# Designs tried in a protein design run: peptides against a protein of PDB entry 7VSI. Part 27

Target 1, 32 residues: chain A of PDB entry 7VSI
Amino acid sequence: EDISEDPSWARVVNLNALLMMAVAVFLWGFYA

## One batch from the design tools (peptide; made by RFdiffusion4, then SolubleMPNN)

Design b2_p17_2_s3 (from b2_p17_2, 8 letters changed)
Fold by OpenDDE base, seed 2:
Parts: sequence; C-alpha cells; structure tokens
Structure b2_p17_2_s3 (fold): chain B 32 residues (1-32), chain A 17 residues (1-17)
Amino acid sequence: as target 1 above (32 residues)
Amino acid sequence: SVGLALLAAAFAAALSL
C-alpha cells in the first residue's frame, strides 16, 4: 500500500506541527 | 529576546506553507 502524502494534507499536518511547536514554547517559557 | 525571535520565526514558517 502506498503511504505517500497527499500534498494538501501534508500542508495541513505541517502547519499544525509548527503551531503545536509554538504552543510548546509558550508552555516551556511559562513553566520551565 | 532569542526566544521571541524563534517564536516569530516559527509562525512565519507556518504561514509560508
């Protein structure tokens, strides 16, 4: 089975990954 | 600060997708 990424959904996933990283930095800055 | 610069860069990267 081909597990290659659909380019539209790859963009959505990558955007969410970067937003989650930003949230993680805020939490790190506040609690660490 | 370096932290704020990195945060801004992360958002800029996200918006460039």
Scores: peptide ipSAE 0.057, ipTM 0.585, DockQ to the pose 0.082
Fold by OpenDDE base, seed 1:
Structure b2_p17_2_s3 (fold): chain B 32 residues (1-32), chain A 17 residues (1-17)
Amino acid sequence: as target 1 above (32 residues)
Amino acid sequence: SVGLALLAAAFAAALSL
């Protein structure tokens, strides 16, 4: 019911989100 | 370029966590 995050896993998720953004930029650079 | 700036920003942000 509560949607608050565990702070340690929040960091892991945020790190992975930023890495995915970096990958997306590479794909954009390659295909666009 | 905008793309390189965004890439640099993404890596800088990732390394700051």
Scores: peptide ipSAE 0.062, ipTM 0.604, DockQ to the pose 0.085
Fold by OpenDDE base, seed 3:
Structure b2_p17_2_s3 (fold): chain B 32 residues (1-32), chain A 17 residues (1-17)
Amino acid sequence: as target 1 above (32 residues)
Amino acid sequence: SVGLALLAAAFAAALSL
């Protein structure tokens, strides 16, 4: 079984990762 | 603010994928 990423879903995952990191930075900046 | 700049950078990076 191959673990290579489907290019379309890889993009979706990467987008969500960046958005999640941005939200985390704002929460840290506002509450810490 | 620095935070807003970082958010803008994150969105710009996301749109470049």
Scores: peptide ipSAE 0.060, ipTM 0.590, DockQ to the pose 0.102
Fold by OpenDDE base, seed 5:
Structure b2_p17_2_s3 (fold): chain B 32 residues (1-32), chain A 17 residues (1-17)
Amino acid sequence: as target 1 above (32 residues)
Amino acid sequence: SVGLALLAAAFAAALSL
């Protein structure tokens, strides 16, 4: 609980992380 | 279209968290 994440914001962060990874893969696929 | 399908899958995975 000291450094535990709020469940709602953890979901938002994880969502953005997955979207960012997806975009990175498409950029890699296009330019590399 | 495969790329768009993969992107849609990533969105679906994110929304299922």
Scores: peptide ipSAE 0.059, ipTM 0.574, DockQ to the pose 0.078

Design b2_p17_2_s4 (from b2_p17_2, 7 letters changed)
Fold by OpenDDE base, seed 3:
Structure b2_p17_2_s4 (fold): chain B 32 residues (1-32), chain A 17 residues (1-17)
Amino acid sequence: as target 1 above (32 residues)
Amino acid sequence: VLGLLLLLQAFLLALQL
């Protein structure tokens, strides 16, 4: 309860992680 | 945060390929 993830915000964080990983892959592919 | 951790691991794996 105290430190458990709120399901809605867990989903928001995971979706933003997916977006950020996709951007990072393209940047890495271009410069490395 | 489990999904975030798994995505991070997948990203690190991809960088090492």
Scores: peptide ipSAE 0.065, ipTM 0.591, DockQ to the pose 0.205
Fold by OpenDDE base, seed 1:
Structure b2_p17_2_s4 (fold): chain B 32 residues (1-32), chain A 17 residues (1-17)
Amino acid sequence: as target 1 above (32 residues)
Amino acid sequence: VLGLLLLLQAFLLALQL
């Protein structure tokens, strides 16, 4: 119960996580 | 290109959830 996610904020966090992963992949591709 | 397409697909999936 204490770690239950609000669906709206879960979506925002998941989208930002996906964007951050994309940035990480591009940085890896550029510098590696 | 395939990687970007899969990333786009994942993005669209995330928007649907």
Scores: peptide ipSAE 0.050, ipTM 0.553, DockQ to the pose 0.072
Fold by OpenDDE base, seed 5:
Structure b2_p17_2_s4 (fold): chain B 32 residues (1-32), chain A 17 residues (1-17)
Amino acid sequence: as target 1 above (32 residues)
Amino acid sequence: VLGLLLLLQAFLLALQL
């Protein structure tokens, strides 16, 4: 088996990672 | 406001990937 990423799902994962980081920064800046 | 701008920036960046 290969552990290489499917390009389409790699994009989805990276998109969600960036959005989660942005949400975390927002919550930190607004509530902390 | 800064939080919303950061969210927008991150979203736009992600769309370019």
Scores: peptide ipSAE 0.058, ipTM 0.575, DockQ to the pose 0.143
Fold by OpenDDE base, seed 2:
Structure b2_p17_2_s4 (fold): chain B 32 residues (1-32), chain A 17 residues (1-17)
Amino acid sequence: as target 1 above (32 residues)
Amino acid sequence: VLGLLLLLQAFLLALQL
């Protein structure tokens, strides 16, 4: 299926998503 | 400290998926 994720790139995207969430939490903790 | 532990756990989980 063309819409399915490649497992390796899915992992890269998920890692980046977690890093972005961590940065967001740090910014929230510091500035809010 | 608990927050950091949970964050580390999430990172480890993501690396293992």
Scores: peptide ipSAE 0.050, ipTM 0.554, DockQ to the pose 0.073

Design b2_p17_3_s1 (from b2_p17_3, 15 letters changed)
Fold by OpenDDE base, seed 5:
Structure b2_p17_3_s1 (fold): chain B 32 residues (1-32), chain A 17 residues (1-17)
Amino acid sequence: as target 1 above (32 residues)
Amino acid sequence: DAEAQLQALFEQIAALQ
């Protein structure tokens, strides 16, 4: 038994990662 | 500038993968 990822929290983290990535793309586009 | 800082952040995140 070591570190493991809970499937529900994995989804939450992944969704937040995608949201942050989208915000970053918009910021890049704003200054481009 | 903010664009260069954002690029540096992307590169840091990519280096973790």
Scores: peptide ipSAE 0.057, ipTM 0.559, DockQ to the pose 0.092
Fold by OpenDDE base, seed 4:
Structure b2_p17_3_s1 (fold): chain B 32 residues (1-32), chain A 17 residues (1-17)
Amino acid sequence: as target 1 above (32 residues)
Amino acid sequence: DAEAQLQALFEQIAALQ
């Protein structure tokens, strides 16, 4: 497939996405 | 405020899906 994700880089991106979601939740909680 | 900005960001991300 022309735009298929490399499994190793997909994992790195997914881990970064989870970290960014956690940071966003902490920011939301800080201002709540 | 920061909460409204985060909500807008989540809505933008959701719109890309």
Scores: peptide ipSAE 0.054, ipTM 0.551, DockQ to the pose 0.087
Fold by OpenDDE base, seed 1:
Structure b2_p17_3_s1 (fold): chain B 32 residues (1-32), chain A 17 residues (1-17)
Amino acid sequence: as target 1 above (32 residues)
Amino acid sequence: DAEAQLQALFEQIAALQ
């Protein structure tokens, strides 16, 4: 089985990671 | 506290990059 990361899915995952970090910063800014 | 938990999460995410 080839477990190499697909470049298109790598991009989707990275963009979602950035979005999740932005949401976390907003939650931190609101509650802390 | 919540800030320390969030920092630990960011550090874990950064370690994956």
Scores: peptide ipSAE 0.060, ipTM 0.555, DockQ to the pose 0.141
Fold by OpenDDE base, seed 3:
Structure b2_p17_3_s1 (fold): chain B 32 residues (1-32), chain A 17 residues (1-17)
Amino acid sequence: as target 1 above (32 residues)
Amino acid sequence: DAEAQLQALFEQIAALQ
């Protein structure tokens, strides 16, 4: 493939994405 | 307000997908 993810950094990015989504859900839930 | 700002952020992220 011309563009591929490094498996270790892919996991770091995915974990940070999940963390940010969790924070966003809590903020949404607090103000909703 | 913070809720409207969060919604706008989600819309911006969704527009990039």
Scores: peptide ipSAE 0.051, ipTM 0.547, DockQ to the pose 0.075

Design b2_p17_3_s2 (from b2_p17_3, 12 letters changed)
Fold by OpenDDE base, seed 4:
Structure b2_p17_3_s2 (fold): chain B 32 residues (1-32), chain A 17 residues (1-17)
Amino acid sequence: as target 1 above (32 residues)
Amino acid sequence: TPQALLEALFQLILELQ
């Protein structure tokens, strides 16, 4: 079975990763 | 503390790059 990422879903995953990192940095900046 | 844990996780992520 091919385990390579579908380019369209890879983009969705990458955008969600960026959003989660932005939220994490916000929480760090606000509470740390 | 939660803050220390978060900082450690950030360091881990950066170290994996």
Scores: peptide ipSAE 0.060, ipTM 0.586, DockQ to the pose 0.091
Fold by OpenDDE base, seed 3:
Structure b2_p17_3_s2 (fold): chain B 32 residues (1-32), chain A 17 residues (1-17)
Amino acid sequence: as target 1 above (32 residues)
Amino acid sequence: TPQALLEALFQLILELQ
């Protein structure tokens, strides 16, 4: 459909999201 | 505190999954 996600860019966004979550977990573990 | 805010945001994300 019109707003269906392109699979190649979906993978790029998902990998960046995982990297951001990993950094956030390390910050939480270090400072909290 | 910023640490408490970050923890609360993680809890919100986990709750929405």
Scores: peptide ipSAE 0.060, ipTM 0.586, DockQ to the pose 0.083
Fold by OpenDDE base, seed 2:
Structure b2_p17_3_s2 (fold): chain B 32 residues (1-32), chain A 17 residues (1-17)
Amino acid sequence: as target 1 above (32 residues)
Amino acid sequence: TPQALLEALFQLILELQ
């Protein structure tokens, strides 16, 4: 494919995405 | 409200899965 992810950076991005989602869920749970 | 926008964002993300 012309566009592909580097596996190591894909993992870093995925971990950061999960952390951001966890923080967002806590904010939602606390303020909603 | 910010919380309403956050919920809408969550719904969008879940719909994309």
Scores: peptide ipSAE 0.062, ipTM 0.589, DockQ to the pose 0.090
Fold by OpenDDE base, seed 1:
Order: sequence, then structure tokens, then C-alpha cells
Structure b2_p17_3_s2 (fold): chain B 32 residues (1-32), chain A 17 residues (1-17)
Amino acid sequence: as target 1 above (32 residues)
Amino acid sequence: TPQALLEALFQLILELQ
């Protein structure tokens, strides 16, 4: 089984990672 | 604090890049 990332799902995962990071930064800033 | 844990998590993520 190949462990290489599927290009389409890699993009979905990366976009969700960026969104989660943005939410985390906003929560950090709001409660800082 | 939760804020300190979040900051530590950010640092960990950046360190692993």
C-alpha cells in the first residue's frame, strides 16, 4: 500500500489545517 | 493556563516544520 498523499485529499486536509489554525489564533487572541 | 498550552502547541507545530 502506497503511503503517498492523494493530491485532492491533501488539499482538503491542508485547507482544514489552516482553518483550524486561524480559529486557534482567534481564540488565543480573544482570551489573551 | 489554557492560553499557555495553546501557545506551547503553536511552538511545537512551528518547531516540527
Scores: peptide ipSAE 0.060, ipTM 0.577, DockQ to the pose 0.104

Design b2_p17_3_s3 (from b2_p17_3, 13 letters changed)
Fold by OpenDDE base, seed 1:
Structure b2_p17_3_s3 (fold): chain B 32 residues (1-32), chain A 17 residues (1-17)
Amino acid sequence: as target 1 above (32 residues)
Amino acid sequence: LPERLLLELFRQILALQ
């Protein structure tokens, strides 16, 4: 089974991961 | 103010792409 990531979807997933981290840091910083 | 911070974070993340 080929578990290699599609390069276009890998970029979308990585971008969403970074956005989620940014939202988490925003919430943490806002309620600190 | 929080909305400006969020927009800046998004701008910086998008600039890495």
Scores: peptide ipSAE 0.085, ipTM 0.590, DockQ to the pose 0.189
Fold by OpenDDE base, seed 3:
Structure b2_p17_3_s3 (fold): chain B 32 residues (1-32), chain A 17 residues (1-17)
Amino acid sequence: as target 1 above (32 residues)
Amino acid sequence: LPERLLLELFRQILALQ
């Protein structure tokens, strides 16, 4: 309960993580 | 060079988990 993630903030963090992964893959694909 | 940097960033991110 005390350390449980708020579901709204969990979604924001997960979406940002996916966005950062996509950007990293594009950068890798472009320069590698 | 950027590919090596990206791999290092991924390793650092995984090390934080």
Scores: peptide ipSAE 0.077, ipTM 0.590, DockQ to the pose 0.088
Fold by OpenDDE base, seed 2:
Structure b2_p17_3_s3 (fold): chain B 32 residues (1-32), chain A 17 residues (1-17)
Amino acid sequence: as target 1 above (32 residues)
Amino acid sequence: LPERLLLELFRQILALQ
């Protein structure tokens, strides 16, 4: 079974990861 | 405390890259 990432989905996942990190930094900066 | 946990989470995420 090939477990290699589809490059298009990898990009979507990476963008969502960065977005979630930005939100988490916002929450940290605002509430900490 | 939560702020340190969040920083550690980020550190771990970055370590996976």
Scores: peptide ipSAE 0.076, ipTM 0.576, DockQ to the pose 0.138
Fold by OpenDDE base, seed 4:
Structure b2_p17_3_s3 (fold): chain B 32 residues (1-32), chain A 17 residues (1-17)
Amino acid sequence: as target 1 above (32 residues)
Amino acid sequence: LPERLLLELFRQILALQ
């Protein structure tokens, strides 16, 4: 089966992933 | 404590890739 992503939803998911990583790095840098 | 949790979260995120 072709598991191709919808380009608009792929962008939303990728941006959220980057945002979550940035927040996690901030929390690590500030509180650890 | 939070440092270990955050490192584990990063490890899990990277493991999904």
Scores: peptide ipSAE 0.082, ipTM 0.597, DockQ to the pose 0.100

Design b2_p17_3_s4 (from b2_p17_3, 13 letters changed)
Fold by OpenDDE base, seed 5:
Structure b2_p17_3_s4 (fold): chain B 32 residues (1-32), chain A 17 residues (1-17)
Amino acid sequence: as target 1 above (32 residues)
Amino acid sequence: SAEALLQELFERILELL
């Protein structure tokens, strides 16, 4: 394909994205 | 509000997944 991701690093990025979303939800829940 | 902006951001991200 024109642009492809290394599967191992793709998993690391996806996990970090989920962790960041979880942190954002906790901040929202704490301060909202 | 910041909460509304975060919700909008989450919705935009989820649309891309």
Scores: peptide ipSAE 0.039, ipTM 0.493, DockQ to the pose 0.120
Fold by OpenDDE base, seed 4:
Structure b2_p17_3_s4 (fold): chain B 32 residues (1-32), chain A 17 residues (1-17)
Amino acid sequence: as target 1 above (32 residues)
Amino acid sequence: SAEALLQELFERILELL
């Protein structure tokens, strides 16, 4: 089985990862 | 601490990239 990432989906996942990290920082900044 | 947990979370996410 080929487990190589599709380049377009790789970008979508990377952008969502950055968004999730930003949200986590804001939650930490607001509640902790 | 909350800061340590957040750091661990970031490190785990970065391992996936």
Scores: peptide ipSAE 0.041, ipTM 0.501, DockQ to the pose 0.179
Fold by OpenDDE base, seed 2:
Structure b2_p17_3_s4 (fold): chain B 32 residues (1-32), chain A 17 residues (1-17)
Amino acid sequence: as target 1 above (32 residues)
Amino acid sequence: SAEALLQELFERILELL
């Protein structure tokens, strides 16, 4: 499939998504 | 509220993982 993910890069993206959510929760806790 | 929108965003992202 032309939109299938490379497994190693999928893990990198997923980890970055979790890190971004952690940062967003920090900003929510401090500034919202 | 902005807090509710952020929660909704997180839920949407988690559904995609």
Scores: peptide ipSAE 0.040, ipTM 0.497, DockQ to the pose 0.165
Fold by OpenDDE base, seed 3:
Structure b2_p17_3_s4 (fold): chain B 32 residues (1-32), chain A 17 residues (1-17)
Amino acid sequence: as target 1 above (32 residues)
Amino acid sequence: SAEALLQELFERILELL
């Protein structure tokens, strides 16, 4: 209850996490 | 290497998911 996620902000956090992972994949692929 | 650091980061994140 005390740390339950608001659904709208949960989506914002999840989208930003996916974007960061995509950037990391491209950096790995570029320098590999 | 930079690649090894990124791979380690991914492994750490995937462990949390």
Scores: peptide ipSAE 0.041, ipTM 0.514, DockQ to the pose 0.106

Design b2_p17_4_s1 (from b2_p17_4, 11 letters changed)
Fold by OpenDDE base, seed 3:
Structure b2_p17_4_s1 (fold): chain B 32 residues (1-32), chain A 17 residues (1-17)
Amino acid sequence: as target 1 above (32 residues)
Amino acid sequence: TLAVLLAMLAAAFLAGL
């Protein structure tokens, strides 16, 4: 079975990853 | 420092659009 990324879903995953990283940075700024 | 970090994140978001 093919496990290669669909280009549209790859973008969705990458954008969600960036959102998660942004939240992590704000938490770091608040608690560190 | 924080401003630079936030600017880098903003740039990453724009690059991902």
Scores: peptide ipSAE 0.061, ipTM 0.607, DockQ to the pose 0.087
Fold by OpenDDE base, seed 5:
Structure b2_p17_4_s1 (fold): chain B 32 residues (1-32), chain A 17 residues (1-17)
Amino acid sequence: as target 1 above (32 residues)
Amino acid sequence: TLAVLLAMLAAAFLAGL
């Protein structure tokens, strides 16, 4: 019993976070 | 340009590997 991150899913989550940030910057660059 | 945006997206992808 523990809340430590599974290494494989940690990578998936971090990758999705980076991709979401990139998309947000693209939208900001285009519309702002 | 589109090429620059795609390169930035690719860089983000590679950073997550």
Scores: peptide ipSAE 0.065, ipTM 0.605, DockQ to the pose 0.073
Fold by OpenDDE base, seed 2:
Formats: sequence, structure tokens, C-alpha cells
Structure b2_p17_4_s1 (fold): chain B 32 residues (1-32), chain A 17 residues (1-17)
Amino acid sequence: as target 1 above (32 residues)
Amino acid sequence: TLAVLLAMLAAAFLAGL
């Protein structure tokens, strides 16, 4: 099967990845 | 600082546009 990304969902996933990274940095900054 | 953290969040938002 084709595993190529749908462009719209790729954007949603990438945005969520960036937001998760930001949250992780915030938690690191607060608790570490 | 809070300002830097908010700027990082804003940058993440802009990267997703």
C-alpha cells in the first residue's frame, strides 16, 4: 500500500509535533 | 522567562501555518 502523506494531515501532525515540543520545553524549564 | 516561552510557542504556531 501507498504510505505517502496526505498534505493536509501532514500539516496537522507537524503542528502537533511542534506544539508537543514546546510543551516539553516548558515542562523542562519549570521542573528541571 | 515567560516572554521567551511565549515567543517559542508563537514560533511553533507560525511554523505550522
Scores: peptide ipSAE 0.064, ipTM 0.608, DockQ to the pose 0.078
Fold by OpenDDE base, seed 4:
Structure b2_p17_4_s1 (fold): chain B 32 residues (1-32), chain A 17 residues (1-17)
Amino acid sequence: as target 1 above (32 residues)
Amino acid sequence: TLAVLLAMLAAAFLAGL
């Protein structure tokens, strides 16, 4: 079976990655 | 500056849609 990304799930993963990065930056800005 | 940062963040999210 192929391990290439499904386009719809790639979008979901990428958006979640951006959300997590944003939250991490805000937490870093608050506590550091 | 905060507005610019928020705008950049919003642009990144919209680009991902």
Scores: peptide ipSAE 0.052, ipTM 0.583, DockQ to the pose 0.080

Design b2_p17_4_s2 (from b2_p17_4, 11 letters changed)
Fold by OpenDDE base, seed 3:
Order: structure tokens, then C-alpha cells, then sequence
Structure b2_p17_4_s2 (fold): chain B 32 residues (1-32), chain A 17 residues (1-17)
């Protein structure tokens, strides 16, 4: 079907991406 | 998609450190 991004899953993916970014920042702060 | 792209950019940046 349509390859356009599903709005519901877009929100889920975006929230998870932001959470992973936050974790990455903490790891950066710890090791760098 | 935007947040994923930003996460990829951040990952690339951290990999360079």
C-alpha cells in the first residue's frame, strides 16, 4: 500500500528516537 | 522520521569522538 509514514507509528518512532538521543547524551557526558 | 534523522546525526557525532 502507501509508503507514506503512518501518523501513529511516526509518533512512537519519534518518541523512541528522542529517548535514545537522551541516553546517548548521558553516555557522552560520562565518557567524554 | 525527523527524530530518527537527528538520532542518526547524533550517533555519527558521538562516533567521531
Amino acid sequence: as target 1 above (32 residues)
Amino acid sequence: VLAVLLAMLLAAFLRGL
Scores: peptide ipSAE 0.110, ipTM 0.683, DockQ to the pose 0.119
Fold by OpenDDE base, seed 1:
Structure b2_p17_4_s2 (fold): chain B 32 residues (1-32), chain A 17 residues (1-17)
Amino acid sequence: as target 1 above (32 residues)
Amino acid sequence: VLAVLLAMLLAAFLRGL
């Protein structure tokens, strides 16, 4: 079995990660 | 993978704040 990312799940994970990063930036801006 | 690694790096940074 190849360990390469499934393109559909890679997109879901990347978009979710970017959303979380955006939230984290706002939290950083507000509390730090 | 790249976004996850960046999120991990950001999370590590935020732990220090």
Scores: peptide ipSAE 0.113, ipTM 0.684, DockQ to the pose 0.107
Fold by OpenDDE base, seed 5:
Structure b2_p17_4_s2 (fold): chain B 32 residues (1-32), chain A 17 residues (1-17)
Amino acid sequence: as target 1 above (32 residues)
Amino acid sequence: VLAVLLAMLLAAFLRGL
């Protein structure tokens, strides 16, 4: 239970991850 | 967690650019 992912923070982390992936795709599209 | 792992994989790919 102590290592279970909190639903609210899971959402925050996932949204940040998706944002980073979106930026990365744009960088890839421009430089590769 | 899944999105973070995918972001790490994509970041590793970008290191090759």
Scores: peptide ipSAE 0.110, ipTM 0.684, DockQ to the pose 0.106
Fold by OpenDDE base, seed 2:
Structure b2_p17_4_s2 (fold): chain B 32 residues (1-32), chain A 17 residues (1-17)
Amino acid sequence: as target 1 above (32 residues)
Amino acid sequence: VLAVLLAMLLAAFLRGL
């Protein structure tokens, strides 16, 4: 067994990471 | 992996606010 990233779950994680970054940027833009 | 690393970098930046 390998710890290399599964391509399908890599997409899910990356999409969620990007969504969280977008939320963080909007919060930064609103409060900073 | 890249997006997670960028999110960690962004989180580190936001800690300075």
Scores: peptide ipSAE 0.112, ipTM 0.682, DockQ to the pose 0.111

Design b2_p17_4_s3 (from b2_p17_4, 10 letters changed)
Fold by OpenDDE base, seed 2:
Structure b2_p17_4_s3 (fold): chain B 32 residues (1-32), chain A 17 residues (1-17)
Amino acid sequence: as target 1 above (32 residues)
Amino acid sequence: VLAVLLAMLEAAFLLGL
């Protein structure tokens, strides 16, 4: 078997990761 | 994958690693 990343799910993961980073930065900026 | 790696890097930075 292979561990190659499915390009469609790669996009979904990347977009969600960016959203999570943005939320984390805003929370950090507000509370820290 | 790239965004996940960037998230890990950000987390490492925030943890002072």
Scores: peptide ipSAE 0.075, ipTM 0.632, DockQ to the pose 0.100
Fold by OpenDDE base, seed 5:
Structure b2_p17_4_s3 (fold): chain B 32 residues (1-32), chain A 17 residues (1-17)
Amino acid sequence: as target 1 above (32 residues)
Amino acid sequence: VLAVLLAMLEAAFLLGL
């Protein structure tokens, strides 16, 4: 076993991270 | 890995580095 990323799950995590960052930027832009 | 790097970049900006 190794801690290296599974390519498919790495993509899922990266896409979710980008979505969360986008939402955070929109919220920051709206309220700040 | 990209998600972690982006989170680190975000944290750096929030900390004013």
Scores: peptide ipSAE 0.066, ipTM 0.613, DockQ to the pose 0.093
Fold by OpenDDE base, seed 3:
Structure b2_p17_4_s3 (fold): chain B 32 residues (1-32), chain A 17 residues (1-17)
Amino acid sequence: as target 1 above (32 residues)
Amino acid sequence: VLAVLLAMLEAAFLLGL
């Protein structure tokens, strides 16, 4: 079974990762 | 997966690893 990234899901995962990074930076900026 | 790896790297720096 191929484990290569599906191009559509790769985009979804990358966008969600960037959103999570932004949220993490704001939380860090607020509490630290 | 690239953004996930970048998130892991960012977390490592924030934790001082």
Scores: peptide ipSAE 0.074, ipTM 0.632, DockQ to the pose 0.108
Fold by OpenDDE base, seed 1:
Structure b2_p17_4_s3 (fold): chain B 32 residues (1-32), chain A 17 residues (1-17)
Amino acid sequence: as target 1 above (32 residues)
Amino acid sequence: VLAVLLAMLEAAFLLGL
C-alpha cells in the first residue's frame, strides 16, 4: 500500500495542528 | 502535513534552534 495521506485524515490532522498552534501562541503571549 | 511542518518550524524557532 502507498504511504500517501488519506485526504480526509490529512484535513483532520492539519486542522488540529493549526488549533494547537493557536493555543500555543495564546499561552506564549499570556505567560511570556 | 503542511500545518504539522509549520508547527515544527514554530517550535524550532521558539527553542532558538
Scores: peptide ipSAE 0.072, ipTM 0.628, DockQ to the pose 0.099

Design b2_p17_4_s4 (from b2_p17_4, 11 letters changed)
Fold by OpenDDE base, seed 1:
Structure b2_p17_4_s4 (fold): chain B 32 residues (1-32), chain A 17 residues (1-17)
Amino acid sequence: as target 1 above (32 residues)
Amino acid sequence: LLAVLLAMLLAAFLAGL
């Protein structure tokens, strides 16, 4: 089975990863 | 500081577009 990424879904995943990381850093900056 | 943190969210969003 091919495990190469679909380019469209790769973009969606990468965007959500960046947003999730930014939210995590926001929470860290706000509460730490 | 809050404005900077919110700007980071915006920057991350724009980076993913």
Scores: peptide ipSAE 0.059, ipTM 0.610, DockQ to the pose 0.078
Fold by OpenDDE base, seed 5:
Structure b2_p17_4_s4 (fold): chain B 32 residues (1-32), chain A 17 residues (1-17)
Amino acid sequence: as target 1 above (32 residues)
Amino acid sequence: LLAVLLAMLLAAFLAGL
């Protein structure tokens, strides 16, 4: 079977990854 | 500062569109 990413869901996952990284940096900036 | 952080979050959102 092929496990290659569906292009539409790849975009959704990558967007959520970027948003999570941004939130993590904001929390780090506030508390550290 | 809060406005800057929100702008950075918005920029991250727009970068993913």
Scores: peptide ipSAE 0.054, ipTM 0.598, DockQ to the pose 0.072
Fold by OpenDDE base, seed 3:
Parts: C-alpha cells; sequence; structure tokens
Structure b2_p17_4_s4 (fold): chain B 32 residues (1-32), chain A 17 residues (1-17)
C-alpha cells in the first residue's frame, strides 16, 4: 500500500503544525 | 505585547494557506 501523503490532507497537517508552534511560542513567551 | 502575539498568530495562519 502506498504511504505517500494526500496533498489536501498534507496541507491540513502542516497548518495544524504551524498553529501548534504558534501556541507553543505564546506559552514560552508568557512563562519563560 | 498582546498585539505582537496576535500578529504572530496571524502570520502562522497565513503561512499555512
Amino acid sequence: as target 1 above (32 residues)
Amino acid sequence: LLAVLLAMLLAAFLAGL
């Protein structure tokens, strides 16, 4: 079975990754 | 500082489009 990423879901995953990174930076900026 | 944080959040969103 092929394990290549579906282009549409790859975009969704990448967007969620960026949003999680932004939240992490906010928490770091507030507590560190 | 709040404005800076909101701008960072917006930048991350736009980078994902």
Scores: peptide ipSAE 0.056, ipTM 0.607, DockQ to the pose 0.075
Fold by OpenDDE base, seed 4:
Structure b2_p17_4_s4 (fold): chain B 32 residues (1-32), chain A 17 residues (1-17)
Amino acid sequence: as target 1 above (32 residues)
Amino acid sequence: LLAVLLAMLLAAFLAGL
């Protein structure tokens, strides 16, 4: 067993994280 | 995984608005 990330899923998760960060920045820009 | 950690920090900041 190992806790290392699967390369394909790591890419999917990181891309989704970056997209969510972009949305969060727009929300911050609107409300802050 | 680094991007996830940064997204979590940003989400925590937004929760405080």
Scores: peptide ipSAE 0.092, ipTM 0.666, DockQ to the pose 0.111

